# Peptides against a protein of PDB entry 3OGK, part 224

Target 1, 307 residues: chain A of PDB entry 3OGK
Amino acid sequence: ATPDRLSRRFPNLRSLKLKGKPRAAMFNLIPENWGGYVTPWVTEISNNLRQLKSVHFRRMIVSDLDLDRLAKARADDLETLKLDKCSGFTTDGLLSIVTHCRKIKTLLMEESSFSEKDGKWLHELAQHNTSLEVLNFYMTEFAKISPKDLETIARNCRSLVSVKVGDFEILELVGFFKAAANLEEFCGGSLNEDIGMPEKYMNLVFPRKLCRLGLSYMGPNEMPILFPFAAQIRKLDLLYALLETEDHCTLIQKCPNLEVLETRNVIGDRGLEVLAQYCKQLKRLRIERGADEQGMEDEEGLVSQRG

## One batch from the design tools (peptide; made by RFdiffusion4, then SolubleMPNN)

Design b1_p28_5_s3 (from b1_p28_5, 12 letters changed)
Fold by OpenDDE base, seed 3:
Structure b1_p28_5_s3 (fold): chain B 307 residues (1-307), chain A 28 residues (1-28)
Amino acid sequence: as target 1 above (307 residues)
Amino acid sequence: LPYVPRELDDSLEPAPEEPYLETEVLPE
């Protein structure tokens, strides 16, 4: 489709998803800088798509000017913005979005590449938004945002159900977890091993409704923090966990209601057997080959074609 | 951490409001 055809064909369009790169880009088969610019689409949205509530840009080039134009054009009518694997913007663009779109419910920038100027966008969101349901900046590198602003968002946004973050120290999110009473999904953070304080995470209190989880860098020493509520876990993202085959087996056995598992090849055939035995509600399984695992000849950590 | 390509899967996100359009775009 072309931008000029949107309003003509779909004058009352409420949701738009644009894909600027082929999926082959995920495998580095396409240059990183290859992609569609959102500019002409934002122009069309601004001029002619007055009913648009949801915008999803996937693998597109997005400038701060594009975000500013979109923000001003849609204002409080914009409920969803997903910058999915996009690039070309800075945190100034994000600031414009949260400043003008104060009723936004979903804000996503997962795996997007951007220039971070400051943490003002998250602060502004915390100060003015009460509508947020989904916040996702998973697999991003924000260093200037405050966990306190995330806590404020959790306190003010009673419908907040899903939050995915970058490498926040999990202990800095204690206040957030306490405030996020309705949170069902959390991904990201950083669990850091401390030899001097091996149980530093054992007293971590998770939201009572939490059932979809992916803690980054979770190792076998930290894994027990999940055991008290493992039976209510429905989705696990273990792609960035530091679990070996045996650790997978241990955790899976404790998650009888698991519906979705995302993990690496380290689960092995043994882990798959355990999964089949204990997780009868499993609906989706994703197994990726980690770059670190490509060199490990250890047969125990490999999923065979026979499994 | 090894980079693992991911498809966006936010299971708690609501379905897009209709009318909904998904389209591929070419680089400009």
Scores: peptide ipSAE 0.305, ipTM 0.781, DockQ to the pose 0.767; fails the geometry check
Fold by OpenDDE base, seed 4:
Structure b1_p28_5_s3 (fold): chain B 307 residues (1-307), chain A 28 residues (1-28)
Amino acid sequence: as target 1 above (307 residues)
Amino acid sequence: LPYVPRELDDSLEPAPEEPYLETEVLPE
């Protein structure tokens, strides 16, 4: 499809998803300038797609100017923006989006690469948005945003149900979790083991409705923080957990209502057996190869074709 | 942490409103 044909064919388009570079780009097999610029599409959106509420860019190049144009063109009509594995923008572009699109419900920049200038975009979002339902900057690197702004968002956005973050220290999110009373999904953060304080995270209080969870760097010492509500867990993202096969078995046994599991090959055949035994509600299983697993000679950590 | 490629899967995100278009952008 071409941008110029879009409005003619679909003048009442509400949702648009554009897919740019294929997965091969992640392996540097495709030149960075291969294309996938959103600019011509944003121009078309701005001029002709007056009913567009949702925009999803996947693996595209997005400039601050593109974001600014989109923001001003759609303003409060924009309910969803997903910058999925995009690049080329800075936090100034994000600031424009949240400044002009004050009724945005879904804001995603998962795995996007950008230049961070400041944390103003999150602050602006915190100060003016009450509509947010989904905030996702999972697997991003923000160093200048404030966990206090995230807390403010949780307090002001009563429909906030899903939040995925980067490398926030989990203890800095205590206020956020307290405020996010309706939160059902949380992914990201950073658990940092402290040998001198094994109880460091034991007093962490999660939102009561939390049932979809993925804590980054969660090891066997931190895993017990899930046990009080493990029975209500429906989705686990263990891709970035530091759990071995036995740890997987321990956790899985405590999650009888698990519907979705994402993990690495470290789960092994043993973990899969335990999963089959205890998780009768399982709907989806994703097993990825971790870069660290290339060296694990442990036969128990390999999923065989029998599973 | 080892880099693990992920596909976007946000189960709590609302479905896009119709009419909905998904298209692949060809290289320029």
Scores: peptide ipSAE 0.313, ipTM 0.797, DockQ to the pose 0.760; fails the geometry check
Fold by OpenDDE base, seed 1:
Structure b1_p28_5_s3 (fold): chain B 307 residues (1-307), chain A 28 residues (1-28)
Amino acid sequence: as target 1 above (307 residues)
Amino acid sequence: LPYVPRELDDSLEPAPEEPYLETEVLPE
């Protein structure tokens, strides 16, 4: 489809998803000069798609100017913006979005690459938004944003149900978790092992409704923090956990209501057997090959073609 | 940890409001 034909065929379009690169291609393996600029599409949206509420750009090049134009054109009518594996913008573009789209419900920039200018975008979101339901900047690196702003968002957005973040120290999110009373899904953060304080994270209090979880860098020492509510876990993202095969078995046995598991091949055939035995409600299983597992001589940590 | 490619899966995100269009954009 071309932008020019979009408004003519779908003048009342409410949701648009654009995919700029093949799904099978890793974002980092495709040169930035591949193309897939959103600019002509944003122009069309701005001029002719006055009922558009949801925009999803996947693997596209997005500039700050594009975001600014989109923000001003849709303003409070924009409910969903997903910058999924996009590149070319800075935090100034994000600032424009949250400044002009104050009723946004879903804001996603998962796996997007950008230049970080400051943390103003998150602060602005915290100061003015009360509508947010989903915030996702998973697999991104923000060094200039404040966990206090995330806490403020949780306090002000009563419908906030899903939050995925980058490398925040998990202890800095204690206030956020306390405020996020309706949170059902959390991914990201950073667990940092402290040999001198093995119980560093044992006093973490998670939201009562939390059932979809992916804690980055969670090792076997931190894993017990999940045990008190493991029976209510429905989804686990273990792609970035530091769990071995045996650790997987231990955790899986405690999650009888698990519906979705995402992990690496370190789960092994043994882990899959345990999964089949204990997780009868499993609906989706994703197993990825980890680069760190290339050097593991132990055959036990590999998923065979058996099954 | 090494980067692991992922497909976007946010189970708690609302479904796109209709009318909905998904299209592939070819390189310019």
Scores: peptide ipSAE 0.304, ipTM 0.789, DockQ to the pose 0.766
Fold by OpenDDE base, seed 5:
Structure b1_p28_5_s3 (fold): chain B 307 residues (1-307), chain A 28 residues (1-28)
Amino acid sequence: as target 1 above (307 residues)
Amino acid sequence: LPYVPRELDDSLEPAPEEPYLETEVLPE
């Protein structure tokens, strides 16, 4: 479809997803100047798509001006914005979105590349939004946002069920977890091993309904923090965990209700055997090749193509 | 540290509201 024909063909469109660069861009195989600007689409949305509630840009170039135009055009009618692996904007664009779209329910910028000017966008969101259900800035690099604002969001947004964050120190999120009483999914954070304090994270209290989890940089020393609620875990993301094969086996045995597992080939055939033995409710398994596992020929740490 | 590019998978995110359009943008 073309922008100019979009409103004519779909005058009552409520949800739009635009896909720019192909998947090969994930591996840096596609130049940035390939195209995929949202500008003409945002113009069409602003002028003609008055019923639009959900916008998903995937691998698109998005400017602050584009975000500002979109925000002002849709205002409180915008319920979902996903900037999925996008680039070209700054935190000023995000500020415009949260300022004008005060009833937004889903805000995603996972794996997007942007210039961080300040943390005002998250502060503004914390001060004015009570509708948020999903907040996702997983695999992003924010250094100027405050964990306190995340806590405020959790207190004010009673329907908040899924939060994915970047590299927040997990201990800074204690207040957030306490406030996020209805949270079911959490991904991200940063677990930092301290040789001098092996029990650094043992007193972490997670939301009672938490069942979908992916903690970044979780090693075998931190893994026990999951054990009190491991039987409740339905989805586990171990892609960025620092677990070896034996650690996988240990954790999997404690998750009998696991439905979705995402991990690296370090799980090995042994881990898969344990998974089959203990996780009878498993619906989806994703195994990826980790960068650290490239060139490893250890049979125990590799998943065979035995289907 | 392991890095693996992923497809977006938000387990608790609702399906897009209809009418729904997904389109690929061609190179400019």
Scores: peptide ipSAE 0.319, ipTM 0.791, DockQ to the pose 0.750; fails the geometry check

Design b1_p28_5_s4 (from b1_p28_5, 12 letters changed)
Fold by OpenDDE base, seed 2:
Structure b1_p28_5_s4 (fold): chain B 307 residues (1-307), chain A 28 residues (1-28)
Amino acid sequence: as target 1 above (307 residues)
Amino acid sequence: LPYVPRELDDSLEAPPEEPYYETEVLPP
């Protein structure tokens, strides 16, 4: 559809999702300038979609000017913004969003590519927002944001239930986890192996309601940090964990209430057998091929069609 | 770790408020 036709057809539209890239092209290196600019849609939103509360851009080109226009047009009426695999903006655009949309409940920029100028956007969000329920900048590269601002958000946003982050050192998030009393989902972070201090993560206290998680770079030495609450885990994202087949078996056996598992082919047939045996509530299973697995001809880490 | 493309699964989010519109935007 064209933007002009959208407002005519749906003058009272509350939620909009735009998908810029066809699903079939997901694996093709499409140049960043392939098109799919949100600009004409943002213009239409600003002028004619006065009831719009939720905006989801997927694989779109989004400029700072677009974000600024959207922010000013919708202001505190904007409850959800998802920049899903978008590009073309900087942290200045994010700053505009959080400055003008002070009642935003969902802010997502997962897998988006952007130019990072500073960490002001997260600071501004921390200082002024009390409505946030979902914050997701998973698989992004922020180097200038502060874990302290994330902690402040957790303290101020009592309805915060899901947080996904980039490569924060997990120990820097101790304050965040303590503050995030209602957090149910956490993904991301960075677990860093330290040969000199193998137990450095053992004192990590997770939010009591945490049941959906994915810790990046979690190896077998760090995995025991989950054991105290493994029985309440309902979703595991192990795509970026450093677990072998046996480690998967160990963890899965401790998660009898697991409903969703996302992992790599390293789980193997053995892991799938254990999963079937211990996880009777499993609803969804995602198995991806890891790049490292293309080189390991060893049969033990392959999911066969027999399973 | 190899980049594994993910589909956005925001299962904890409330369904979009109606009326809802979704469309594919093709490059001009």
Scores: peptide ipSAE 0.360, ipTM 0.788, DockQ to the pose 0.776
Fold by OpenDDE base, seed 1:
Structure b1_p28_5_s4 (fold): chain B 307 residues (1-307), chain A 28 residues (1-28)
Amino acid sequence: as target 1 above (307 residues)
Amino acid sequence: LPYVPRELDDSLEAPPEEPYYETEVLPP
């Protein structure tokens, strides 16, 4: 479909999703300037789609100008913006969104590539938003944002239920977790092993309703922090955990209510057997091949096709 | 840790509000 036809067909459109090219396989085959720009669509939104509340760009090129135009055109009517695996913008574009769209409920930029100028966008969001339900900048690299702003968001946004972040030191998020009383999902952070302080994470207090979790770099030494609430875990993201097969077995046995598991081949056939035995409510299983597994000659850490 | 590509899965997000339109933007 073309942008100009969209408003004619759907003048009262409330939700739009645009899917660009696949990132991994086709980038080498398709030039970067292949035409996957959101610009013509943003123009159409701005001019003709006055009821649009939700915008999802997946694998699109998005400029700061595009974001600024979208922000000004939709303002407080914009409830959802998902920049899913997008590129071409800076944090100035994000600042424009949060400045003009003060009632945004969902803001996502997972796996997006951008130029980071400052942390003002998160600060502005913290200062003015009380509507946020979902914040997701998982698999992004922000070095200039403050965990204090995330805490402020949690304090001010009582409906905040899902937060996915980049590589924040998890101890810097203690205030955030305390404030996020209704949080059900958390992904990201960074657990850093300290041989001199093996228990540095043992006193972490998670939100009481937390049931969907993915802690980055969680190893077997940190894994016990989940045990007090493992029975309430419904979704577990172990893609970026540092767990071996045995560690997987240990954790899975403690999660009888697990519905969704995402992990790597390191779970092995043994881990899958344990999963089948203990997790009777499992609805979805995702197993990815880890790059670190290419060198492990140990047959036990591989999932066979027989499972 | 190596980067593992993921599909977007925000299980706590509400479904898109109707009317909803989805399209693939392909190279010309």
Scores: peptide ipSAE 0.346, ipTM 0.788, DockQ to the pose 0.733
Fold by OpenDDE base, seed 5:
Structure b1_p28_5_s4 (fold): chain B 307 residues (1-307), chain A 28 residues (1-28)
Amino acid sequence: as target 1 above (307 residues)
Amino acid sequence: LPYVPRELDDSLEAPPEEPYYETEVLPP
């Protein structure tokens, strides 16, 4: 469809999702300049889609100017913005969004590629937003944002239920977890093994309602931090965990209410057997091949197509 | 860590508000 046809067909459109480059782009099969610029769509939104509350761009090129135009056009009417695997913008564009869209409920930049200028966007969000329900910058690299701003967001946004972050040291998020009393989902962070302090993370206190979790770089030494609330875990993301087959078995046995598991092939047939035995409420299982596992012929760490 | 591309799966997100439109943007 073309932008011009969109407003004619749906003058009262509330939600828009645009999908740019196909999945083949993940394999470098599609040149970067294939198109997928949001600019003409943002123009259409600004001029003709006055009731639009939700925008989802997937694998599109988004400039700071596009974000600024969108922000000013929709202002406090914008409730959801998802920059899903997008590129072309900087943190200045994000700053414009959070400055003008002060009632935004969902802000997502998961797997987007951007230039980081500063941490002002998160600070501005922390200072002015009280409506946020979902914040997701999972699989991004922010080096200039402050964990303190994340804590402030948690304190001010009472409806905050899902937060996914990049590579924050998990200990820097202690204040955030304490403030995020209603948080149900957390993904990301960074667990850094310290041989000299094996109990470095044992004093972490998670939000009481936390039931969907994915901690990056979680190894067997850190895994015990989940045990106190493992029975309430409904969704577990282990794609970026550093767990071996036996570690998977140990953790899965402690999660009898698990509904969704995402992991790598390292779970093995043994892990799948344990999963079937202990997780009777399982609804969805995703197993990905890790780059590190493609070369390991170790049969115990591979899932066979026997099921 | 091996880069594993993921699909957005936020189980806590509400469905898009209607009216809803989804389209693929093709290269010119």
Scores: peptide ipSAE 0.374, ipTM 0.803, DockQ to the pose 0.792; fails the geometry check
Fold by OpenDDE base, seed 3:
Structure b1_p28_5_s4 (fold): chain B 307 residues (1-307), chain A 28 residues (1-28)
Amino acid sequence: as target 1 above (307 residues)
Amino acid sequence: LPYVPRELDDSLEAPPEEPYYETEVLPP
């Protein structure tokens, strides 16, 4: 559709999702710079879609000017912004969003590519927002944001239920986890093995309601931190875990209420058998082929077409 | 970590508020 047709057809539109690049872009079949520009849509939103509360841009080109215009046009009426695999903006655009949209409930930048100027956007969000329910910058590279601001958000946003982050050291998030009393989902972080301190993460306290989890770089030595609450886990994202086939089997056996599993081919046929045996509530299974697994001739680490 | 293509799955999010519209947008 065109922006002009949208407002005529749906003058009271509350939720909009725009998808730019085809899914083929996920496989590097389409250049990164190829995509739909949100500019004409943002203009239409600003002028004619005055009831719009939710915006989802997927694989689109978004400039700071676009974000600034959107922010000012919708202000506290904007409840959801998802920049899903978008590009073309900087943290200045994010700053504009959080400055003007103080009642935002969902802010997502998952897998977006951007230029990081500073961490002010997260600080501003921490200082003024009390409405946030979902914060997601999973699979992004922020180096200038503070885990302290994330803790402040958790303290101030009592409805915060889902947080996905980049490569924060998990120990830097201790304060966040303590503050995030209602958190149900966490993904990301970084678990870093310390040979000299094998119990480095053993005392990590997770939110009591946590049931959807994906810890990046979690290996077999760190995996035991999940065991005390493994029975309440409903979703596991193991795509970026450092678990082998046997580790998968060990963890899966401890998660009888697992509903969603995302993992790599390393789970193998053996892991799938264990999954079928122990996880009777399973609703969705995603298995991806990791680049690291292409060279492993280990038969147990491969999901056969027969399964 | 190897890049693994992901589909967005915000399982804890409420469905979009109606009226809802979704469309594909191509570059001009």
Scores: peptide ipSAE 0.363, ipTM 0.791, DockQ to the pose 0.768

